Peptides against a protein of PDB entry 3NZW. Designs and how they scored, part 94

Target 1, 212 residues: chain A of PDB entry 3NZW
Amino acid sequence: TTTLAFRFQGGIIVAVDSRATAGNWVASQTVKKVIEINPFLLGTMAGGAADCQFWETWLGSQCRLHELREKERISVAAASKILSNLVYQYKGAGLSMGTMICGYTRKEGPTIYYVDSDGTRLKGDIFCVGSGQTFAYGVLDSNYKWDLSVEDALYLGKRSILAAAHRDAYSGGSVNLYHVTEDGWIYHGNHDVGELFWKVKEEEGSFNNVIG
Target 2, 222 residues: chain B of PDB entry 3NZW
Amino acid sequence: QFNPYGDNGGTILGIAGEDFAVLAGDTRNITDYSINSRYEPKVFDCGDNIVMSANGFAADGDALVKRFKNSVKWYHFDHNDKKLSINSAARNIQHLLYGKRFFPYYVHTIIAGLDEDGKGAVYSFDPVGSYEREQCRAGGAAASLIMPFLDNQVNFKNQYEPGTNGKVKKPLKYLSVEEVIKLVRDSFTSATERHIQVGDGLEILIVTKDGVRKEFYELKRD

## One batch from the design tools (peptide; made by RFdiffusion4, then SolubleMPNN)

Design b2_p16_8_s4 (from b2_p16_8, 8 letters changed)
Fold by OpenDDE base, seed 2:
Structure b2_p16_8_s4 (fold): chain B 212 residues (1-212), chain C 222 residues (1-222), chain A 16 residues (1-16)
Amino acid sequence: as target 1 above (212 residues)
Amino acid sequence: as target 2 above (222 residues)
Amino acid sequence: SYVFEVSIEPSMIAPR
């Protein structure tokens, strides 16, 4: 798995692969590793697929309850704290979760929290999470700027996941791409890694380690 | 070391068509190298046009299916006999599975039916309730043999239009029920040839708007 | 742990 999120002048980019594995077996190439909690809030999934899917869906319910009770959208901080508190209660039980809670509120602006099953909760501007995270960081860190255009930021997110998919055997399938703004998240499509690879290779003249 | 889980072998396969879905399973039940039964159905009509199979440890599978069937009954009771949608069924099954997160049902679960638009739907689950909707899924002993075949024949993976020098992918299209049944039969006959835990019989449940139909085919018994 | 894998493996979730 490779997931990433980063803040920039235009909001937040979220990009994830779609591969699930069971040992050497590719269980799926089409896993949705982004949970759309509400129109302004996303959760990403790495680790145990069921743990992430179940509890982030649960988180969505908690967020909705908050909205109903408080007549206001939940903050990214609060949403991430709910999840963090939950996983902390299960600390040592064997949950496997590496998640990013990404969203926008008027109070917070664009916000990213990293939450994992160890109980770690971190606010930050850039996170890559998963077995391919180091590969993604390699591309992302080398090209990241706060002042990226939306187009460049989207491409960078996509390109970083592609790099991870290329080098990490546990990442692949496709890239799901999101842009989060003050108006909410926008889905920017599913990009097959195979097709994307050749396109990028041709356009950039990159991936010269592969002859084609 | 004590192992609470068994492995009863077998294989299951789901394929979604345009306006139908198929869920198939062999009828062999095995422990180690001994055949317990040559006809032990593992694909079930659960009502509301939902078919289900939970393949792996049969005791767990049976328990899960029973719980789901009961859940369907309760749903009807609580919601004035409202039909349970396939997506709601999937969510329910997730909760059943994840409820035993720390002592899981040792099964690969697949359900099939029609979505709210009348389109074929297949959902697959891991042992603890991760699920996704797919066009096709193989589970069980011979899943590794069948799934690549399905990728090729259902999703047309690695197929290209002739004369395009591999640049144009074969377009996706829905398969007819007859084509799907053929694929299922071919899958299981092939699996039976290469896997000792698959064989004896093939039961196929076909879900359409008209209900659930069952078909049975003999497999090799060796 | 800083390395996560979306894996569908029963052995990873419960001892057998």
Scores: peptide ipSAE 0.154, ipTM 0.839, DockQ to the pose 0.220
Fold by OpenDDE base, seed 5:
Structure b2_p16_8_s4 (fold): chain B 212 residues (1-212), chain C 222 residues (1-222), chain A 16 residues (1-16)
Amino acid sequence: as target 1 above (212 residues)
Amino acid sequence: as target 2 above (222 residues)
Amino acid sequence: SYVFEVSIEPSMIAPR
């Protein structure tokens, strides 16, 4: 798995691969590793697919309850804290989660929290999470700027996941790409890694270790 | 070392069509190399045009299916006999599975039916309740033998339009019920040849707007 | 094992 999220002048980019594995077996190439919690919040999944899918869906319910009770959208901080508190209660039980909660509120602006099953909760500008995270960081860190255009930011997210998919055997399938703004998240499509790889190779003149 | 789980082998397969879905399973029940039964159905009509199979440890599978059937009954009671949708069924099954997250049902679960638009739907679950809607899924002992075949024949993986130098993929299209049944039969006959835990009989449940139909085919009995 | 893992190398899950 490779997931990433980063803040920039235009909001948040979220990009993830879509491969699930069971040992050496590729269980799926089409897993949705972004959980659309609500129209304004995204969660990413790394680790146990069921753990992430179940609890992030649960989180969505909690966020809805908040909205009903408080008559306003939940903050990204509060949403991530709910999840963090939950997983902390299960500490030692064997949950496996590496998740990012991403959203944009008027109060907070574009906000990303990392939450994992070890009880870690971090706010930050850039996170890559999963077995391919180091590969993604290699590309992302090398090209990241706050002032990226939306177009360039989207490409950078996509390109970073592609790099990870190329090098990490546990990442692949496709890239799912999101742009998060104050108005909510926008889905920017599913990009098959096979097709994307050759396109990028041709356009950039990159991946020269692979014969076309 | 206490192992509460057994493995009763078998294989299941789901394929979604345009306006139908199929869920198939062999009828062999085995422990290690000993055949317990040559006809133990593992694909069930659960009502509301939903068919279900949970393949792996049969005791867990049966328990899960029973619980789901009960859930269907309760749903009808609570919602004035409203039909349970396939997507809601999937969510319910997730909760059943994840409710035993720390002592999981040792099964690969597949359900099939029609979505709210009348299109074929197949949902697949891991033992702890992660689920995905897919066009096709093989589960159980011979899943590793069948799934690549389905990738090629249902999803047309690695197939390209002739004369395009591999630049244009074969377009996705729905298969007819006849084509799907053929694929299922070919899958199981092939799997039976290469896996000792698959054989004896093949039961196919076909879900359409008109209900659930069952077909049975003999497999090798060796 | 049927458990679908979105591959956790324990050392690789934490952000850097």
Scores: peptide ipSAE 0.269, ipTM 0.826, DockQ to the pose 0.107; fails the geometry check
Fold by OpenDDE base, seed 3:
Structure b2_p16_8_s4 (fold): chain B 212 residues (1-212), chain C 222 residues (1-222), chain A 16 residues (1-16)
Amino acid sequence: as target 1 above (212 residues)
Amino acid sequence: as target 2 above (222 residues)
Amino acid sequence: SYVFEVSIEPSMIAPR
């Protein structure tokens, strides 16, 4: 798995691969590793698919309850804290979760929290999470700047996941791409890694370790 | 080391069509190298046009299916006999599975039916309740043999239009029920030849708007 | 934990 999220002048980019594995077995190439919690809030999944899917869906319910009770959208900080508190209760039980909670509120602006099953909760501008995270960081860190255009930022997110898919055997399938703005998240499509790889290689002149 | 789980073998397969879905399973039940039964059905009509199979440890599978059937019953009681949708069924099954997260049902679960738009739907679950809607899925002992075949024949993976130098993929299209049944039969016939835990009989449940139809075919009994 | 794998098969969570 490779997931990433980063803040920039235009909001948040979220990009994830779609491969699920069980050991050496590719269980799926089409896993949805972004959970749409609400129109303004996304969760990413790495680790145990069921753990992430179940609890992030649960989180969505908790966020909705908050909205009903408080008559306002839940903050990204509060949403991530709910999840963090939940996983903390299960600490040592064997949950496997590496998640990013990404969203927008007027109070916070575009916000990213990292939450994992070890109890870590971090606010930050850039996170890559999963077995391919170091490969994604290699591309992302080399090209990241706050002043990226939306187009360039989307490409960078997609390109970083592609790099990870290329090098990490546990990442692949496709890239799912999101842009989060003050108006909510926008889905920017599913990009098959096989097709994307050759396109990028041709256009960039990159991936020269592979003979076309 | 103590192992509370058994493995009763078998294989299951789901394929969604345009306006139908198919869930198939062999009828062999084994323990180790001994055939317990040559006809132990593992694909069930659960009502509301939902068919279900949970393949792996049969005791767990049976328990899960029974719980789901019970859930369907309670859903009707609580919602004035409203039909349970396939997506809601999937969510329900997730909760059943994840409720035993720390002592899981040792099964690969597949359900099939029609979505709310009348389109064929197949949902696949891991032992702890992660689920995905897919066009096709194989589960069980011979899943590793069948799934690549389904990728190629249902999703047309690695198939390209002739004369395009591999640049144009074969376009996706729905298969007819006859084509799907043929693929299922070929899959299980092939799996039976190469896997000792698959064989004896094949039950295919076909879900359409008109209900659930069942077909049975003999497999090798070796 | 810095390495995450999405597992969805019985062999990953149950002994065989």
Scores: peptide ipSAE 0.146, ipTM 0.834, DockQ to the pose 0.321
Fold by OpenDDE base, seed 4:
Structure b2_p16_8_s4 (fold): chain B 212 residues (1-212), chain C 222 residues (1-222), chain A 16 residues (1-16)
Amino acid sequence: as target 1 above (212 residues)
Amino acid sequence: as target 2 above (222 residues)
Amino acid sequence: SYVFEVSIEPSMIAPR
């Protein structure tokens, strides 16, 4: 798995691969590793698929309850704290979760929290999470700047996942791409890694370790 | 140490069509190298045009299916006999599975039916309740033998339009019920040849708007 | 670093 999220002048980019594995077996190439919690919040999945899918869906319900009770959309901070508190209750039980909670509220602006099953909760500008995270960081960190255009930011997210898919055997399938703004998240498509690889190689003159 | 789980082998397969879905399973039940039964159905009509199979440890599979059937019953009680949708069924099954997160059901679960638009639907689950809607899924002992075949024949992976130098993929299209049945039969006959835990009989449940139909085919009995 | 895993084999997450 490779997931990433980063803040920039235009909001948040979220990009993830879609491969699931069981040992050496590719269980799926089409896993949705972004959970659409609500129209304004995204959660990412790394670790145990069921742990992430179950609890992030549960989180969605908790967020909805908050909105009903408080008559206000939940903050990213509060949403991530709910999840963090939950996993903390299970600390040591064997949950496997590495998740990012991403959203854009008027009071917070674009916000990313990392939450994992060890009880860590971190606010930050850039996170890559998964077995391919170091490969993604290699590309992302090298090209990141706050002033990226939306187009460039989307491409950078996509390109970083592609790099990870190329080097990490546990990452691949496709890239799912999201842009998060104050108006909510926008899905920017599913990009097959096979097709994307050759396109990028041709356009950039990159991936020269592979002969076409 | 004590192992609470058994492995009864077998293989299951789901494929979604445009306006139908199929869920198939062999009828062999085995422990180690001993055939317990040559006809033990593992694909079930659960009502509301939902068919279900939980393949792996048969005791766990049976328990899970019974719990789901009970869930369907209670859903009707609570909602004035409203039909349970396939997506709601999937969510319910997730909760059943994840409820035993720390002592999981030792099964690979697949359900099939029609979605709310009348389109074929297949959902697959891991032992602890992660799930995904897919066009096709193989589970069980011979899943590793069948799934690549389905990738090629259902999802047309690695197939290209002739004369395009591999630049244009074969377009995705729905398969007819006849084509799907053929693929299922070919899958299981092939699996039987290469896996000792698959064989004896093949039961196919076909879900359409008109209900659930069952077909049975003989497999090798070796 | 977390590795995404869907256990299609029950033994992968079952008690040993």
Scores: peptide ipSAE 0.217, ipTM 0.830, DockQ to the pose 0.374

## One batch from the design tools (peptide; made by RFdiffusion4, then SolubleMPNN)

Design b2_p17_3_s1 (from b2_p17_3, 7 letters changed)
Fold by OpenDDE base, seed 1:
Structure b2_p17_3_s1 (fold): chain B 212 residues (1-212), chain C 222 residues (1-222), chain A 17 residues (1-17)
Amino acid sequence: as target 1 above (212 residues)
Amino acid sequence: as target 2 above (222 residues)
Amino acid sequence: SPALEEWEFAYTPGVQS
């Protein structure tokens, strides 16, 4: 798995691969590793598929309950804290989760929290999470600027996942791409890695380690 | 060390068509290399046009299917006989599976039916309840043999339009029920040849707007 | 016999406890 999220002048970019594995078996190439919690809030999934899918869906329910009770959308801080508190209760039980809670509220602005099953909760501007995270960081860190255009930021997110998919055997399938703004998240499509790789190679003249 | 799980082998396969879905399973039940039964159905009509199979440890599979059937019954009681949608069924099954997260049902679960738009739907689950809607899924003993075949024949993976130098993928299209049945039969026939835990018989449940139809085919018994 | 394995998103180092 490779997931990433980063803040920039235009909001948040979220990009994830879609491969699920069971050992060396590719279980799926089409897993949705982004959960759309509400129109302004996304969760990413890495680690145990069931743990992430179950608890992030549960988180969505908690966020909705908050909205109903408080008559206001839950903050990204509070949403991430709910998840963090939950996984902390299961600390040592064997949950495997590496998640980013990404969203927008008026009081917080664009916000990213990293939450993992070890109980770590971090607010930050850039996170890559998964077995391919270091490959993604290699591309992302090298090209990241706060002042990226939306187009460039989207491309950078997509390109970083592609790099990880290329090098990490446990990442691949497709890139799912999101842009989060004050108006909510926008889905920017599913990009098959096979097609995307050759397109990027041709357009950039990159991936010169692959000849053909 | 005590192992609470058995493995009864078998293989299941789901394929979604445009306005139908298929869930198929062999009828062999085995322990190790000993055939317990040559006809033990493992694909079930659960009502509301939902078919289900939980393949692996048969005791766990039967328990899970029974629990789901009960869930369907209770859903009707609580919601004035409202039909349970396939997506809601999938969510329910996730909860059943994840409820035993720390002592999982040792099964690969697949359900098939029609979504609310009348399109074929197949959902697959891991032992602890992660699930995905897919066009096709193989589960069980010979899943690793069949799934790559389905990738090629249902999802047209690695197929390209002639004369395009591999630049244009073969377009995705729905298969007819006849084509799907043929693929299922070919899959199980092939799997039976290469896997000792697959064989004897093949039951195919076909879900359409008109209900569930069942077909049976013989497989090799050796 | 083939083992039933959980579907996994490959783990980030340190996220398993």
Scores: peptide ipSAE 0.052, ipTM 0.794, DockQ to the pose 0.462; fails the geometry check
Fold by OpenDDE base, seed 5:
Structure b2_p17_3_s1 (fold): chain B 212 residues (1-212), chain C 222 residues (1-222), chain A 17 residues (1-17)
Amino acid sequence: as target 1 above (212 residues)
Amino acid sequence: as target 2 above (222 residues)
Amino acid sequence: SPALEEWEFAYTPGVQS
C-alpha cells in the first residue's frame, strides 16, 4: 500500500494505490483506499483492510451525528480526534491502521491529520503512509513546493504513487486521485498503473531501469 | 497448540453479469484427506434475491449464513417488509464478521444479487469483514487456480485488440448468462482436476429479476 | 492456494513528515 496527502497553495492532494494482499497473494487490484466521509472530508486506508473500512465507516457515522447535533460540519481536528480516541481504546488489541483524515472547514482551512493504531495523531502538510511510503516520499519530497499549480500538484501525487507501485511489491493496481478544495473534494479518476507507467516513462524519459 | 478451526475445503465462485449474477460452489465437504460428504451445499438463497456462501470452516460458514438469514428476517420486521438491498446486505455482513474481529469466522464469504439499478452484483469478504464489490471472485481451496482464469476471461486481463501492437486493450463487456455458466463449469472442472478438496458436484445459483434459479452439475468423484 | 487470511493494505507503522 501507498497512500499520500499533501497541502499546497491550491488545497490538498490525496493519492492512493488500490492493491490488497494476503501474504504473497494479490487479493485485489481494485480496492478503494479512500473513504469519502462527506463532501469535504476524506479518509485514507493502510493496514488491516477490515479495520480501516469498519472504523472509518464508523467515523463517517460519527461525523454525520455531529452535523445533526451541532448543525455544522465537524472539524477535521475533531473527526481525527474521534478516530484517534477510538483506536487508543483498542491499543494492544491488535488493530492495524494507518490513516489520514483530510478535509476542509472554514475554520481550519485545508487540513491533514495522520492517525494510526499506535495512538499517534499528527497534523501536518505532507504524509505518505504504507509499505511504499518511502518510495513515495522520494519523489514527493524532491518535487514538492507550496506554490505548485493544481495541475502540477495532481501530477506529483499521481507520480509519487506510481514510483511506489513500481518499487513496492505490495503496492499497485491503480492510482485514485483526489483534490480537496474549499468547495469539497474532487475525484480525479482511476489511473491504471500499467498504462500510467508506460505513459510516464515515454513522456518523462524516466524509469530507465525498465526497457520498453 | 489448540486450533479451534477446521478446514472443510471446497471452492466458491461469483460472477456478475449485466442483469444477473451467479454464485457457484462445489458440494464436496472434506476433513484432511477424508471426504465427509459428496453433496453438502454451501451456496444458499437467503431471500430478497440475495445468495450467499461462506467457504472455509463449515461450522463457521453455517453459523454466519444463519445469522445473516436472521438479519434479513429482522430487517423485514423492522422496516415493513422492505427488500434488503445488496449493498445493505454487504454492510450487514461486514458487521457480522467484524463483530468477531478477535475470534474471526474462518471463512471467505461471497454474496451475489442485483443492485438497486437491476445490475448484477458480487461482494466478497475477508474473514474479518473487509469487502469489495467486484465483477468476479473465487474463494476457497482452488481460488488461486480459478481467480487468474477469471481475470483473463471475465475482465479480459492481458487481452488486446488484434493489430494494435498491444496498445489497445480488449474492451470490457458483459457476458451472457450462458457464457458465465460455461466459465463457471470450466473453472470447476479444471479445479477438480488439480485440487483434491474440490469435486463431486457443482451447484450454481443464478439471480435475475425473476428470482433465484438453481442448476446442478456432476463433477469428478475422485 | 493462498491461505484463508485477512486482507491487508500493506502498512509500515509510523510516519515521517
Scores: peptide ipSAE 0.432, ipTM 0.842, DockQ to the pose 0.836
Fold by OpenDDE base, seed 3:
Structure b2_p17_3_s1 (fold): chain B 212 residues (1-212), chain C 222 residues (1-222), chain A 17 residues (1-17)
Amino acid sequence: as target 1 above (212 residues)
Amino acid sequence: as target 2 above (222 residues)
Amino acid sequence: SPALEEWEFAYTPGVQS
């Protein structure tokens, strides 16, 4: 798995692969590792598939309850805290979760929190999470700038996941790409890694370790 | 060391068509090398045009299916006999599975039916309740043998248009029920040849807007 | 059997920020 999120002048880019594994078995190439909690809030998934799906779905319900009770959208801070508190209650029980809660509120602006099953909750500008995170960081860190255009930022997110998919055996399938703004998240498509790889290789002259 | 789980073998397979879905399973029940039964159905009509199978440890599978059937009943009670949608069923099953997250049902679960638009739907679950809607899924003992075949024959993986030098992928299209049944039969006959935990009989449940139809085929009994 | 294994989104605990 490789998930990433980063803040830039245009909001937040979220990009994830779509491979699920069971040991050496590729269980799926088409899994959605982003949950759309609400129109302004995304959750990413790494770790146990069921743990992430179940609890991030639960989080969605909690966020909705907040909106109903408080008559306002939940903050990214509060949403991430709900999840963090939940997983902390299960600390030591064996949950496996590496999540990013990404959203945009008027109060907070574009905001990313990392939350994992160890009880860590971090606010930050750039996170890569998963077995392929270091590969993604390699590309992302090398090209990241706050002042990226939306187009360049989207490409960078996609490109970083592609790099991880190339090097990490546990990452692959496709890239699901999101742009989060004050107006909400925008889905920027599913990009098959097989097709994307060759396109990028040709256009960039990259991935020269592969002959083709 | 106490091991509460067994492995009763078998294999299940779901394929979604345009306006139908199929869920199939062999009828062999085995423990280790001993055949317990040559006809123990593991694919069930759960009502509301939903068919379900939970393959692995049969006791867990049966328990899960029973719980789901009960959930369907209660859903009707709570919602004025409203039909449970396949997506809601999937969510319900996730909760059933994840409710035992720390003592899981040792099963691979597949359900099949029609979505709210009348399109074929297959959902697959891991033992603890992660799920995905897919066009096809094999589960159980011979899943590793069948799934790649389904990738090729249902999803047309690694197939290209002739004369394009491998540059144009074979376009995706729905298969007819006849084509799907053929694929299912071929899958299970092949699996039976190569896996001792698969055989005896093949039961196929076909879900259409008209309801659930069952077909049965003999498999090798060796 | 792969069918009886939990699905994973392969994950290494911890994060670099």
Scores: peptide ipSAE 0.429, ipTM 0.848, DockQ to the pose 0.903
Fold by OpenDDE base, seed 4:
Order: structure tokens, then sequence, then C-alpha cells
Structure b2_p17_3_s1 (fold): chain B 212 residues (1-212), chain C 222 residues (1-222), chain A 17 residues (1-17)
């Protein structure tokens, strides 16, 4: 798995691969590793598929309950804290989760929290999470600027996941791409890694380790 | 060291069509290298046009299916006999599976039916309740043999339009019920040849708007 | 019998921090 999220002048970019594995077996190439919690809040999945899917869906329910009770959308801080508190209760039980809670509220602006099953909760501007995270960071860190255009930011997110998919055997399938703004998240499509790889190689003159 | 799980072998396969879905399973039940039964159905009609199979450790599979059937019953009681949708069924099964997260059901679960738009739907589950809607899924002993075949024949992976030099992929299209049944039969006959835990009989449940139909075919009895 | 781990869907073996 490779997931990433970063803040920039235009909001948040979220990009994830779609491969699931069971050891050496490719279980799926089409997994949705972004959970749409609400129109303004996204969760990403890395680690155990069931753990992430179950608890992030549960989180969605808790966020909805908050809205009903408080008559206001839940903050990204509060949503991430709910999840963090939950996984902390299961600390040592063997949950495997590496998640990012990404959203935009008027109060907070664009916000990203990292939450994992070890009980870590971090606020930050840039996170890559998963077995391919180091490959993604290599591309992302080298090209990241706060002042990126939306187009460039989307491309950078996509390109970083592609790099990870190329080098990490546990990442691949497709890139799912999101842009989060104050008006909510926008889905920017599913990009098959096979097609995307050749396109990027041709356009950039990159990936010269592959002859094709 | 004590192992609480058995493995009863077998293989299951789901394929979604445009307005139908198919869930198939062999009827062999095995322990180690001993055939317990040559006809033990593992694909079940659960009501509300939902068919289900939980393949792996048969005791766990049976328990899970019974729990789901009971869940359907209670859903009717609580919601004035409202039909349980396939997506809601999938969510319910997730909760059943994840409820035993720390002592999982040792099964691969597949359900098939029609979605709310009347389109064929197949959902697959891991032992702890992650699930995905897919056009096709193989589970069980011969899943590794069948799934690549389904990728090629259902999802047309690695197929290209002739004369395009590999630049144009074969377009996705729904398969007819007849085509799906042929693929299922070919899958199981092939799997039977290469896997000792697959064989004896093939039971296919076909879900349409008109209900669930069952078909049976003999497999090799080796 | 295959280990439970062989049946579980996993995105990553543990979150590398």
Amino acid sequence: as target 1 above (212 residues)
Amino acid sequence: as target 2 above (222 residues)
Amino acid sequence: SPALEEWEFAYTPGVQS
C-alpha cells in the first residue's frame, strides 16, 4: 500500500493505490483505500483491510451522530481523535491501521491527521503511509511546494503514488486521486497504473530503467 | 500445537452479469487427504434473492451462513418484511465477521444477488470482514488457479483489440448467463484436474429478478 | 491448513513509522 496526503495553497491532495495483498498473492487490484466519511472528510486505509474498513466506517457513523447532536459538521481534529481514542482502547490487541483523516472545515481550514493502531496521532502538512511510503516521499518531497497549482498538485500526488507502485511490490493497481477544498472533496478519477506508467514515461522521459 | 481450525477444501466462484448473478461451488468436502463427502452443498439461498457461500473451515462457514439467515429473518421482523438489499447484506456480514476479529471465521465468503438497480452484484469478504463489490471472485482452495482466468475472461485483462498493436484494450461488456455458466464450468473442470480438494460435483445458483435457480453438474470423482 | 495470514487482506505489513 501507498497512501499520501499533503496540504498546499489549494487545499489537500489525497492519492492512494488500490492493491490488496495476502502474502505474495494479489488479492485485489481495485480496493478503495479512501473512505468518504462525509462530503468534507476523507479517511485513508493502510494495514489490515478489515480493521481500516470497519473502523473508518464506524468513524463515519460517529461523525454523523456528531452532526445530528451538535448541528454542526465535526472538525477534522475531533474526527481523528475519535478514531485515535478507539484504536488506543484496542492497543496490543493486534489491530493494524495506518490512516490519514483529511478534511476541510471553516474553523480549521485544510487539515490532515495521521492516526495509527499504535495510538499515534499527528497533525501535519505531508504524510505518506504504507509499504511504499518511502518511494512516494522521494518524489513528493523533491517536488513539493506550498504554492503548487491545483493541477500540479494533483499530478504530484498521482506521480508519487506511481513511483511507489513501480518500486513497491505491495502497491499498484490504480491511483485514486482526490482534491479537498472548503467546498468538499472532489474525486479526480481512477488511473490505471499500467496505462499511467507508460504515459508518464513518454511525457517525462522518466522510468528509463524500463525499456519499452 | 493445537489448531482450532480445520480445512474442508472446496472452491467457490461468483460472477455478476448485467441483470443476474451467479454463485457456484463444488460439492466436495475433504479433511486432509480424505474425502468426507462427494455431495455437501456449500452455496445457499438465504432469501431476498441473496445467495451466500462461506468456504474454508466448514464448521465456521455453516455457522456464519446460519447467523446471516437469522439476520435476514430479524431484518424482516424489524422492518415490516422489507427486502434486505445486497449492499445491506454485505454490511451485515462484515459485522458478523468482524465481531470475531480476534478469533475469526476461517472462511472466504462470497455473496451474490441483484443491487437496487437490478444489476448483478457479487461481494467478497476476507475472514475478518473486509469486503468489496466485484464483477467476479474465486475463493477457496483453487482460487489461485481460477482467479487469473476470470481476470482474463470476465474482466478481459491483457486482451487488446486486434490490429491496434496493444494500444486499445478490449472493451468491457457484460456476459450472458450462458457465457457465465460456460466459464464457471470450465473453471471448475480445470481446477478439478489440478487440485485434489476440488471435484465431485458443481452446484450453480443463478439469481435473477425472477428468483434463484439451481443447476448441478458432475465433476471428476478422483 | 494455510495460516490465517494467508487469507487476510493486507495493504501493508505493519505501518512503517
Scores: peptide ipSAE 0.059, ipTM 0.796, DockQ to the pose 0.368

